Peptides against a protein of PDB entry 4Z5W. Designs and how they scored, part 17

Target 1, 305 residues: chain A of PDB entry 4Z5W
Amino acid sequence: IPDVFLELNKLWYFSAQSNLFNGEMPRSLSNSRSISLLSLRNNTLSGQIYLNCSAMTNLTSLDLASNSFSGSIPSNLPNCLRLKTINFAKIKFIAQIPESFKNFQSLTSLSFSNSSIQNISSALEILQHCQNLKTLVLTLNFQKEELPSVPSLQFKNLKVLIIASCQLRGTVPQWLSNSPSLQLLDLSWNQLSGTIPPWLGSLNSLFYLDLSNNTFIGEIPHSLTSLQSLVSKENAVEEPSPDFPFFKKKNTNAGGLQYNQPSSFPPMIDLSYNSLNGSIWPEFGDLRQLHVLNLKNNNLSGNIP

## One batch from the design tools (peptide; made by RFdiffusion4, then SolubleMPNN)

Design b1_p9_5_s4 (from b1_p9_5, 6 letters changed)
Fold by OpenDDE base, seed 5:
Structure b1_p9_5_s4 (fold): chain B 305 residues (1-305), chain A 9 residues (1-9)
Amino acid sequence: as target 1 above (305 residues)
Amino acid sequence: EPPGFLTTE
C-alpha cells in the first residue's frame, strides 16, 4: 500500500479487503486524521500493528482480520476515543488481552476469533470493564483452558457472545445470567459439562443458542420452551451490528456461510452432539418463531411430540 | 457431521 494518505485529507472510508497487499501498514495511514472506517481484512500485511490514536481522531471501525501481522496487541487502542469496532480475527498474536482494555469505553464490538489469545480468565476480567461492549467473539482461542464461572463477572450490555471451538472445560457460567440483553450465545465445540442451567430460559432476548458438540448431561431444561424471543415476535431492536461479517464454519479450513448481521441468523436452539437424556418437551411447539431445533446425537428417548 | 460454529474470519 503506498504511503500517500497524508494527501488524502478527506478520505473517510478505506476498504481494501480481499486483495494481495503485502508489507507493513503505511505510516501516513496510521496517522490519518480523516479515516473513520479502515478495512484491510484478508490480505498479506505484516509487521506490528501500530495506530497513532492522537492523530486518528475519527477512527470508528478497524478491520485487520486475516493478515500476517505479528507482535503484541496494540495497548494504546483505548486512546482511540471513537473506536467502536475491532476485528483482529486470524492474526496470530500469541498474547493476552492488554490490561489497558479495562479503559476501552468506546468499544462496542470486538473479535479475536482464531488469534492465539491466551488466558480466558484475564480476558473476561479485563473486558467486563468495557461498559459499551455488545459483541464479543473469542472463537478458536484459549485451547483447553477452563471457562471461568466466577459470579462477579458482569457483561451487562452484552448481546452477542461467541466462544466456540476452544476445547474449554467447565460448565455454563452463572455470570451469563447477569447479561439480560443476550441475543446470541455460541459455546459450541467445547468440552463443557454438567447440566444446561434452567436460568438460560430466562434470557428473554435470546433467539440463537448453540451449545452443540459439548459434554452436557441431564434433561433439556423445560424453561427453554418459554424463551420469550422465540414465543412472540418481539420487535427485534435493529441495533447497529458490528462492521464485520460472521461466518458459520464446519471446520477452520472450510469457507463458512456469511452473515452480515446477527439478525440474519435463523432463530435456533442447537443442543446436538451432547449426552442429554429424557424426552423432547411438547411445549417446544410454543416456540412459534423457532426455525431450527437441533437435538441430534444425544441420548433422548420417548415419543417425538 | 457436527454442526458448524461461528467465527468472524
Scores: peptide ipSAE 0.666, ipTM 0.960, DockQ to the pose 0.855
Fold by OpenDDE base, seed 4:
Structure b1_p9_5_s4 (fold): chain B 305 residues (1-305), chain A 9 residues (1-9)
Amino acid sequence: as target 1 above (305 residues)
Amino acid sequence: EPPGFLTTE
């Protein structure tokens, strides 16, 4: 990418995703006063990620995903006072979340999907201070760590939580009950155990629940048949609109089905590939907005209602 | 095979 962004003093949106750009991010780009949205996703860019937040005062969205960047997560990003959306997916950091992210009050959407992030406990302890955080994606990190269940963790504005395919141990964390605005939860492809907690059915905005491919036991909580968002249409909660797409992937190497926004996800309960027992509750028939009920590959018995 | 999981990549 040429170092010409000083001349482009009116450039508000720069989108150069899915090209063959290599080398470092130009210094003039890292100092752009005009750019609000920057997407360089899916290139071969390299070097250290550095943004001059004192210069980049208009930066609101940053997508650097699927590049060959190296080094540390930029600890100065909280100084980008308008920066809301960050996609750092598939950047091999081999790092923890910086402590400075406690101060990241502008942050609304964050993805580190497949970024070799370590220490989920520290990550969640830091990110809970991001009071405006609505979307958090941490898929393909934290290999074989334990998902912390510390009840003091609080994500007040969390609407989308995706921590899939981490081989995480532990249980469905009680601190999620402190996120009453949660709309989408994906904890699939982990080693989570115990029972599915009944309080999940109290998350009135939860329309997409994926707990598939874990080690959950016991009965399906009857409270899931009363998920208000799946019973009625009336409470259209404002959806988080991150400036990055989601992908439903069957494995790490396959192309995923792309979803541009959370509203593009079908209303779903996926509890498949667990060790759940008991019956399918007839009251699943009350979930008039449910598009996908996936209970396959469990130990369920009785009649299908 | 289990259903897919969500990513941003």
Scores: peptide ipSAE 0.662, ipTM 0.959, DockQ to the pose 0.854
Fold by OpenDDE base, seed 2:
Structure b1_p9_5_s4 (fold): chain B 305 residues (1-305), chain A 9 residues (1-9)
Amino acid sequence: as target 1 above (305 residues)
Amino acid sequence: EPPGFLTTE
């Protein structure tokens, strides 16, 4: 990418996604006073990520995902006082989340999907201080770590939580009950154990639940048949979606089905590929907005209602 | 095969 962004003093949006750009990010781009949205996703950019937050006073969205960047996560990003959305997916950091992210009050959407992030306990302890955080994607990190169940963890404004395919151990964490606005939960492809907690059915905005491919045991909590978002057509207020797409991937190597907004996900309960027992509750028939009920590959018995 | 999981990549 040419180093010409100093002359582009009116540039508000720069999207150069899905090209073959290589080398480092231009220094003039890292110092752009005008840019609000920067997307360089799916290129071959390299070097250290550096942004001059004192210069980049208009920066609101940053997508650097699927590049060959190296080194540390930029600890100065919280100084970008308008920065709301960050996609750092598929950047091999091999790092922990910086402690400075405790101060990241502008942050609303964060993805580190497949970024070799380590220490989930530290990550969640840091990110809980981001009071405006609505979307958190941590898929393909924290390999074989334990999902912390510390009840003091609090994500008050969390709408979307995706921590899939981490081989995480532990149980469904009680601290998620402190996220009453949760709309989408994906904890699939882990080694989570125990029972599915009944309090999940109290998450009235939860329309997408994926607990598939874990080691859950016991009965399906009857409270899942009363998920309010799946009983009634709530007018889904189109909350501002992250400036980055989501992908449903069958595996790490396959292209995923793209979803531009969380609202584009079909209303779903996926509990498949567990060790759940007992009956299928007839009251799943009350979930008139449910598009997908996937209970396959469990130990369920009785009649299909 | 197990169902897919969500990413941003």
Scores: peptide ipSAE 0.667, ipTM 0.961, DockQ to the pose 0.858
Fold by OpenDDE base, seed 1:
Structure b1_p9_5_s4 (fold): chain B 305 residues (1-305), chain A 9 residues (1-9)
Amino acid sequence: as target 1 above (305 residues)
Amino acid sequence: EPPGFLTTE
């Protein structure tokens, strides 16, 4: 990318995604006072990620996903006082979340999907301080770590949590019960065990639940038949979506089905590929907004209602 | 096949 952004002093939006750009980010871009949205996703950019947050006072959205960047996660990003959305998916950091992210009060949406992030305990302990954090995507990280169940963890404003395909051990963490605005939960493709907790049915905004491909045992909690967002036609308020798309992938190498907004996901309960037993509750018929109920490959018995 | 999972990549 040429170093010409000093001349572009009115440039508000720069999208150069899905090109063949290589080399480093130009210094004039990293110092742009005008840019609000920067997307360089799906290129071959390299070097360290550096942004001069004191200069980039208008930066609100940053998508650098699927690039060949190296080095540490930029610890100075919390100094970008208007920065709301960050997509760092598929950047091989091999790092922990910086401690400075405790101060990241502007942050609303964060993805580190497939970014070789380590230490899920530290990551969650840091990110719980981001009071405006609504979307958190940590898929394909923390390989074989334990999902923290520490009840002191608190994500009060969390709406979208995706921590899939991490081979995480542990149970469904009780601290998620402190996230009453949770709309989407994906903990699929882990090694999570124990029972599915009944308090999940108290998450009145939860319309998408994926616990598939884990080691859950016991019965399906009857409280899931009373998920208010799936009973009532209350229009899920079209909340401001993250400025990055989501993909439903069967594996890391498959082309995913793209979803531009979390609201575009079909209302779903996926408990498939577990060791759940007991019956299918007839009261799943009360979930009039449910589009997908996937209970396949369990130990369920009795009648199909 | 197991169901898919969500990513942003």
Scores: peptide ipSAE 0.667, ipTM 0.961, DockQ to the pose 0.866

Design b1_p9_6_s1 (from b1_p9_6, 7 letters changed)
Fold by OpenDDE base, seed 3:
Structure b1_p9_6_s1 (fold): chain B 305 residues (1-305), chain A 9 residues (1-9)
Amino acid sequence: as target 1 above (305 residues)
Amino acid sequence: PESFFLTTE
């Protein structure tokens, strides 16, 4: 990318996604006073990620996903006082979340999907201090770690939590009951065990639940038949979605279905590929907004209602 | 398994 951004003093939005750009991010771009939205996703950019937060006073969104950046996660990002959304997916950091992220009060949406992030306990302990954090994506990290169940963890404003395909051990964490605004939960493709907790049915805004491909046992909690978002059309106030897309992937296919907003996901309960037993509750018929109920590959018995 | 999972990549 050419170093010409000093002349572009009115540039508000720069998108150069899905090109063949290589080399470093230009220094004039890292010092841009005008830029609000920066997306360089799906290129071959390299070097250290550096942003001059004292110069970049208008920066609100940063998408650097699917690039060949190296080195540390930039610890100075909390100094970018208007920065709300960060996508660092598929950047191989091999690092922990910086302690400075405790001070990241502007942060609303964060993705580190497939970024070789380590120490899930430290990551969650740091990120719980981000009071405005609504979307957190940590898929394909923390390989074979234990998902912390510490009741002191608090994500009060969390709406979207995705921690899929980490081979995580443990149970569904009790601290998620402190997230009453949770709309989407994906904990699929882990080694989570125990029973599905009844308090999940108290999450009145939860319209998308994926617990598929784990080691859950026991009955389906009857409280899932009372999920308010699936009983009635809540007028989902379209809260501002993250400025980065989501992809629904199978392990066998490099391509995924793209979803631009969490609200565009079909309302779903996926409990497939577990060891659940007992009957299917007839009261699943009350979930008039449910598009997908996936219970395949369990130990369920009795009549289909 | 034939279940999907969510990413941002």
Scores: peptide ipSAE 0.637, ipTM 0.956, DockQ to the pose 0.688
Fold by OpenDDE base, seed 2:
Structure b1_p9_6_s1 (fold): chain B 305 residues (1-305), chain A 9 residues (1-9)
Amino acid sequence: as target 1 above (305 residues)
Amino acid sequence: PESFFLTTE
């Protein structure tokens, strides 16, 4: 990418995604005063990520995903006072979340999917201080760590939580009960154990639940048959989605089905590939908005209602 | 397993 962005003093949006750009990010781009939206996703950019937050006062969205960047996560990003959306998926950081992210009050959407992030306990402890955080994606990180169940963790405004394919141990964390605005939860492809907690059915906005491919035991909580978002067509006000797409994948090497907004996901309960027992509740028939009920590969018994 | 998971990549 040429180093000409100083001359482009009116450039508000720069999208150069899905190209073959190599080398470092231009210094003039890292100092752009005009740019609000920067997407360089799916290139071969390299070097260290550096952004001059004192210069980049208009930066609201940053997508650097699927690049060959190296080094540390930029600890100065919280100084970008308007920065709301960050996608750092598929960047090999081999790092912890910077402690400076405790101060990241502008942050609304964060993805570190497949970014070799370490220490989930520290990551969640830091990110809980991001009071405006609505979307958090941590898929393909924290390999074989324990998902913290610390009751003091609070994500009050969280709407989308995705921590899939981490081989995480532990239980469904009770601190998620403090996230009443949660709409989408994906904890699939982990080693989570215990019972599915009944309080999940109290998350009235939860329309997408994926707990598939874990080690859950016991009965399906009857409270899941009363998920209000799946009973009634509440007009899900299309809240501003993250400026980055989601992908539904079968494995790390497969192409995913792209979803531009979380609201475009079909309403789903996926509890497949666990060790759940007992009956299928007839009251799943009350979930008139449910598109997908996946209970396959469990130890369920009795009649199908 | 044939279950899916979500990512941003």
Scores: peptide ipSAE 0.637, ipTM 0.956, DockQ to the pose 0.688
Fold by OpenDDE base, seed 5:
Structure b1_p9_6_s1 (fold): chain B 305 residues (1-305), chain A 9 residues (1-9)
Amino acid sequence: as target 1 above (305 residues)
Amino acid sequence: PESFFLTTE
């Protein structure tokens, strides 16, 4: 990418995704006063990620996903006072979340999907201080770690939580009961155990639940038949979605189905590939907004209602 | 397994 962004003093949106750009980000780009949205996703960019937050006063969205960047996560990003969305998916950091992210009050959407992030306990302890955080994606990190269940963790404004395919141990964390605005939960492809907690049915905005491919036991909580978002058509005020797309994948090497907004996901309960027992509750018939009920590959018995 | 998971990549 040429070092010409100083001349482009009115450039508000720079989108150069899905090209063959290589080398480092030009210094004029990392010092741009005009850029609000920057997407360089799906290139071969390399070197250290550096942004001059004192210069980049208009930066609101940053997508650097699927690049060959190296080194540390930029600890100065919280100094970008208008920065709301960050996509750092598929950047091999081999790092922990910086402690400075405790001060990241502008942050609304964060993805580190498949970025070799380590220490989930530290990551969640840091990110709970981001009071405006609504979307958190941590898929394909924290390999074989334990999902912390510490009740003191609080994500009050969280709407989308995705921590899939981490081989995480532990249980469904009780601290999620403190997230009453949660709309989408994906904890699939882990080694989570225990029972599915009944308090999940109290998450009135939860329309998408994926707990598939875990080691859950016991009965399906009857409270899931009373999920308000699936009983009635809530006028979900579509709050601004993250500026980055989501992908539904079968495995790490497969192409995914692209979803541009969380609201474009079909209302779903996926409990497949567990060790759940008991019956299918007839009251699943009350979930008039439910599009997908996936209970396959469990130990369920009795009659199908 | 034939279940899916969500990513941003």
Scores: peptide ipSAE 0.642, ipTM 0.956, DockQ to the pose 0.688
Fold by OpenDDE base, seed 4:
Structure b1_p9_6_s1 (fold): chain B 305 residues (1-305), chain A 9 residues (1-9)
Amino acid sequence: as target 1 above (305 residues)
Amino acid sequence: PESFFLTTE
């Protein structure tokens, strides 16, 4: 990428995604006063990520995903006072989330999907201070760590939580009950155990639940048949729209189905590939907005309602 | 497993 962004003093949006750009991010780009939206996703860019937050006063969205960047997570990002959306997916940091992210009050959407992030306990402890955080994606990190269940963790405004394919141990964490605005939860492809907690059915905005491919036991909580977002259409909760796409993947090497918005996900309960027992509740028939009920590969019995 | 998971990559 040429170092010409000083001349482009009116450039508001720069998208150069899915090209063959290599080398470092141009210094003029990291100092751009005009750019609001920056996407360099899916290139071969390298070096350390550096942003001059004192210069980049208009930066609202940053997508650097699927690049060959190295080094540390930029600890100065909280100084980018308008920065709302960050996609750092597939950047191999081999790092913890910086402590400075406690001060990241502008942050609304964060992805570190497949970024070799370590220490989920520290990550969640830091990110709970991001009062405006609505979307958090941590898929393919924290390999074989324990998902912290500390009830003091609080994500008040969290709407989308995706921590899939981490081989995480533990249970469905009680601190999620402190997130009453949660709309989408994906904890699939972990080693989570115990029972599915009944309080999940109290998350009135939860329209997408993926707990598939875990080690859950016991019955399906009857409270899931009363998920208000799946019973009634009228609860138009403000949809989180991060400036990065989501991908539904079967594995890390396959292309995923792209979803541009979380609202594009079909209303779903996926509890497949667990050790759940008991019956399918007839009251799942009350979930008139439910598009996908996936209960396959469990130990369920009785009649199909 | 035939289940899917969500990513941003």
Scores: peptide ipSAE 0.635, ipTM 0.954, DockQ to the pose 0.696

Design b1_p9_6_s2 (from b1_p9_6, 5 letters changed)
Fold by OpenDDE base, seed 4:
Structure b1_p9_6_s2 (fold): chain B 305 residues (1-305), chain A 9 residues (1-9)
Amino acid sequence: as target 1 above (305 residues)
Amino acid sequence: PESGYLTTE
């Protein structure tokens, strides 16, 4: 990418995703006063990620995903006072979340999907201070760590939580009960155990629940048959609109279905590939908005209602 | 498993 962004003093949106750009991010781009949306996703860009937050005062969205960047997560990003959306997916950091992210009050949507992030406990302890954080994606990190269940963790405005395919141990964390605005939860493809907690059915905005491919036991909580968002349409909570797409992947090497916004997800309960027992509750018939109920590959018995 | 998981990549 040429170093010409000083001349582009009116450039608001720069989108150069899915090209063959290599080398470092131009210094003039890292100092752009005009850019609000920057997407360099799916290139071969390299070097250290550096943004001059003192210069980049209009930066609201940053997508650097699927590049060959190296080094540390930029600890100065919280100084980008308007920066809301960050996609750092598939950047090999081999790092923890910077402590400075406690101060990241502008942050609304964050993805580190497949970014070799370590220490989920520290990550969640830091990110809980991001009071405006609505979307958090941490898929393909934290290999074989334990999902912390510390009840003091609080994500007040969390609407989308995706921590899939981490081989995480532990249980469904009780601190999620402190996120009453949660709309989407994906904890699939982990090693989570125990029972599915009944309080999940109290998350009135939860329309997408994926707990598939874990080691959950016991009965399906009857409270899931009373998920208000799946019973009625009336309480359409404002959806988080991150400036990055989601992908539903069955395999790390397969192209996934692309979803541009959370509203594009079908209302779903996926509890497949667990060790759940008991019956399918007839009251699942009350979930008139449910599009997908996936209970396959469990130990369920009785009649199908 | 035939289930998928969500990513941003």
Scores: peptide ipSAE 0.623, ipTM 0.946, DockQ to the pose 0.719
Fold by OpenDDE base, seed 3:
Structure b1_p9_6_s2 (fold): chain B 305 residues (1-305), chain A 9 residues (1-9)
Amino acid sequence: as target 1 above (305 residues)
Amino acid sequence: PESGYLTTE
């Protein structure tokens, strides 16, 4: 990318995604006072990520996903006082979340999907201080770590939590009960064990639950048949979506379905590929907004209601 | 398994 952004003093939106750009980010771009939305996703950009937050006073959205950046996660990002959304997916950091992210008050949406992030305990302990954090994506990190169950963890404003395909051990953590605004939970493709906790059915905004491909045992909690968002339409809170798309990755060679907004996800309960037993509750018939109920590959018995 | 998971990549 040429170093011409000093002349582009009115540039508000720069999208150069899915090109063949190589080399480092231009210094004039890292110092742009005008840019609000920056997307360089799916290129071959390299070097250290550096942003001059004192210059980049309009920066609100940053998508650098699927690039060949190296080095540390930029610890100065909390100084970008308007920065709300960050997509750092598929950047191989091999790092922990910086301690400075405790001060990241502007942060609303963060993805480190497949970014070789380490120490999930430290990551969650840091990110709980981000009071405006609504969307957190940590898929394909923390390989074989234990999902912390520390009851003091609190994400009050969390709406979307995705920590899939980490081979995480442990149980569904009770600290998630402190997130009453949770709309989407994906903990699929882990090694989570124990029973599915009944308090999940108290998350009145939860319309998408994926616990598939774990080691859960016991009965399906009857409280899941009372998920208020799946009973009635009235609670579809159209909240501002993150400026980055989501992808449903399937093991089939078919390209992942792209979802531009969390509201575009079909209302779903996926408990497939566990060791759940007992019956299918007939009261799943009360979930009139449910589009997908996936219970396959369990030890369920009795009649299909 | 045929179940998918969510990413941003």
Scores: peptide ipSAE 0.630, ipTM 0.951, DockQ to the pose 0.701
Fold by OpenDDE base, seed 2:
Structure b1_p9_6_s2 (fold): chain B 305 residues (1-305), chain A 9 residues (1-9)
Amino acid sequence: as target 1 above (305 residues)
Amino acid sequence: PESGYLTTE
């Protein structure tokens, strides 16, 4: 990418996604006073990520995902006082989340999907201080770590939590009950154990639940048949979506389904590939907004209602 | 498993 962004003093949006750009990010781009949205996703950019937050006073969205950047996570990003959305997916950091992210009050959406992030306990302890955090994606990190169950963890404004395919151990953490606005939960493809907690059915905004491919035991909590978002058509207020797409990766298809907004996900309960027992509750029939109920490959018995 | 998981990549 040419180093010409100093002359582009009115540039508000720069999208150069899905190209073949290589080398480092231009210094003039890292110092752009005008840019609000920066997306360099899916290129071959390299070097250290550096942003001059004192210069980049208009920066609101940063997508650097799927690049060959190296080194540390930029600890100065909280100084970008308008920065709301960050996608750092598929950047091999091999790092912990910086302690400075405790001060990241502008942050609303964060993805580190497949970024070799380490120490989930530290990550969640840090990120709970981001009071405006609505979307958190940590898929393909924290390999074989334990999902912390510390009840003091609090994500008050969390709408979307995705921590899939981490081989995480532990149970469904009680601290998620402190996120009453949660709409989407994906903890699939882990080694989570215990029972599915009944309090999940109290998350009235939860329309997408994926607990598939874990080691959950016991009965399906009957409270899941009363998920309010799946009983009634709530007017899905189009909440401001992250400026980055989501992908549903399936084992069989190289191309994941792309979803531009969390609201575009089909209402779903996926409990497949566990060790759940007991009956399928007839009251799943009350979930009139449910598009997908996946209970396959469990130890369920009785009649299908 | 045929179940998928969500990413941003």
Scores: peptide ipSAE 0.624, ipTM 0.950, DockQ to the pose 0.707
Fold by OpenDDE base, seed 5:
Structure b1_p9_6_s2 (fold): chain B 305 residues (1-305), chain A 9 residues (1-9)
Amino acid sequence: as target 1 above (305 residues)
Amino acid sequence: PESGYLTTE
């Protein structure tokens, strides 16, 4: 990428995603006063990520995902006072989340999907201080760590939580009961155990639940048949989605389905590939908004209602 | 498993 961004003093949006750009980010780009949205995703950019937050006063969205960046997560990002959305997916950091992120009040959406992030306890302890955090994606990190169950963890404004494919141990954490605005939960492809907690059915905004491919036991909580978002068409508050797409990865070589917004996901309960027992509750028939009920590969018995 | 998981990559 040429070092010409000083001359582009009115450039508000720069999208150069899915190209063949290599080398480092130009110094003039890292000092741009005009850029609000920057996407360089899916390139071969390298070096250390550096942004001059004192210069980049208009930066609101940053997508650097799927690049060859190395080194540390930029600890100065909280100084970018308007920065809301960060996609650092598929950047091999091999790092912990910086302690400075406790002060990241502008942050609304964060993805570190497949970024070799370590120490889930530290990550959650830091990120709980981000009062405006609504979307958190931590998929493909924290390999074989334990999901913290510390009841003091509080994500009051969290709407989307994805911590899939981490081989995480532990149980469904009780601190999630402190997230009453949660709309989407994906904890699939872990080693989570115990029972599915009944309080999960009290999350009135929860329309997408994926607990598939874990080691859950016991019965399906009857409270899941009363998930309010799946009983009635509540007006899905069109909240501003993160400025990055989601992908549903399946084991099939077919490209993952791209979803531009969380609201584009079909209303779903996926409890497949567990060790759940008992019957399918007839009251699943009350979930008039449910599009996908996946209970396959469990120990369920009785009649299908 | 045929179940998928969500990513942003």
Scores: peptide ipSAE 0.625, ipTM 0.949, DockQ to the pose 0.718

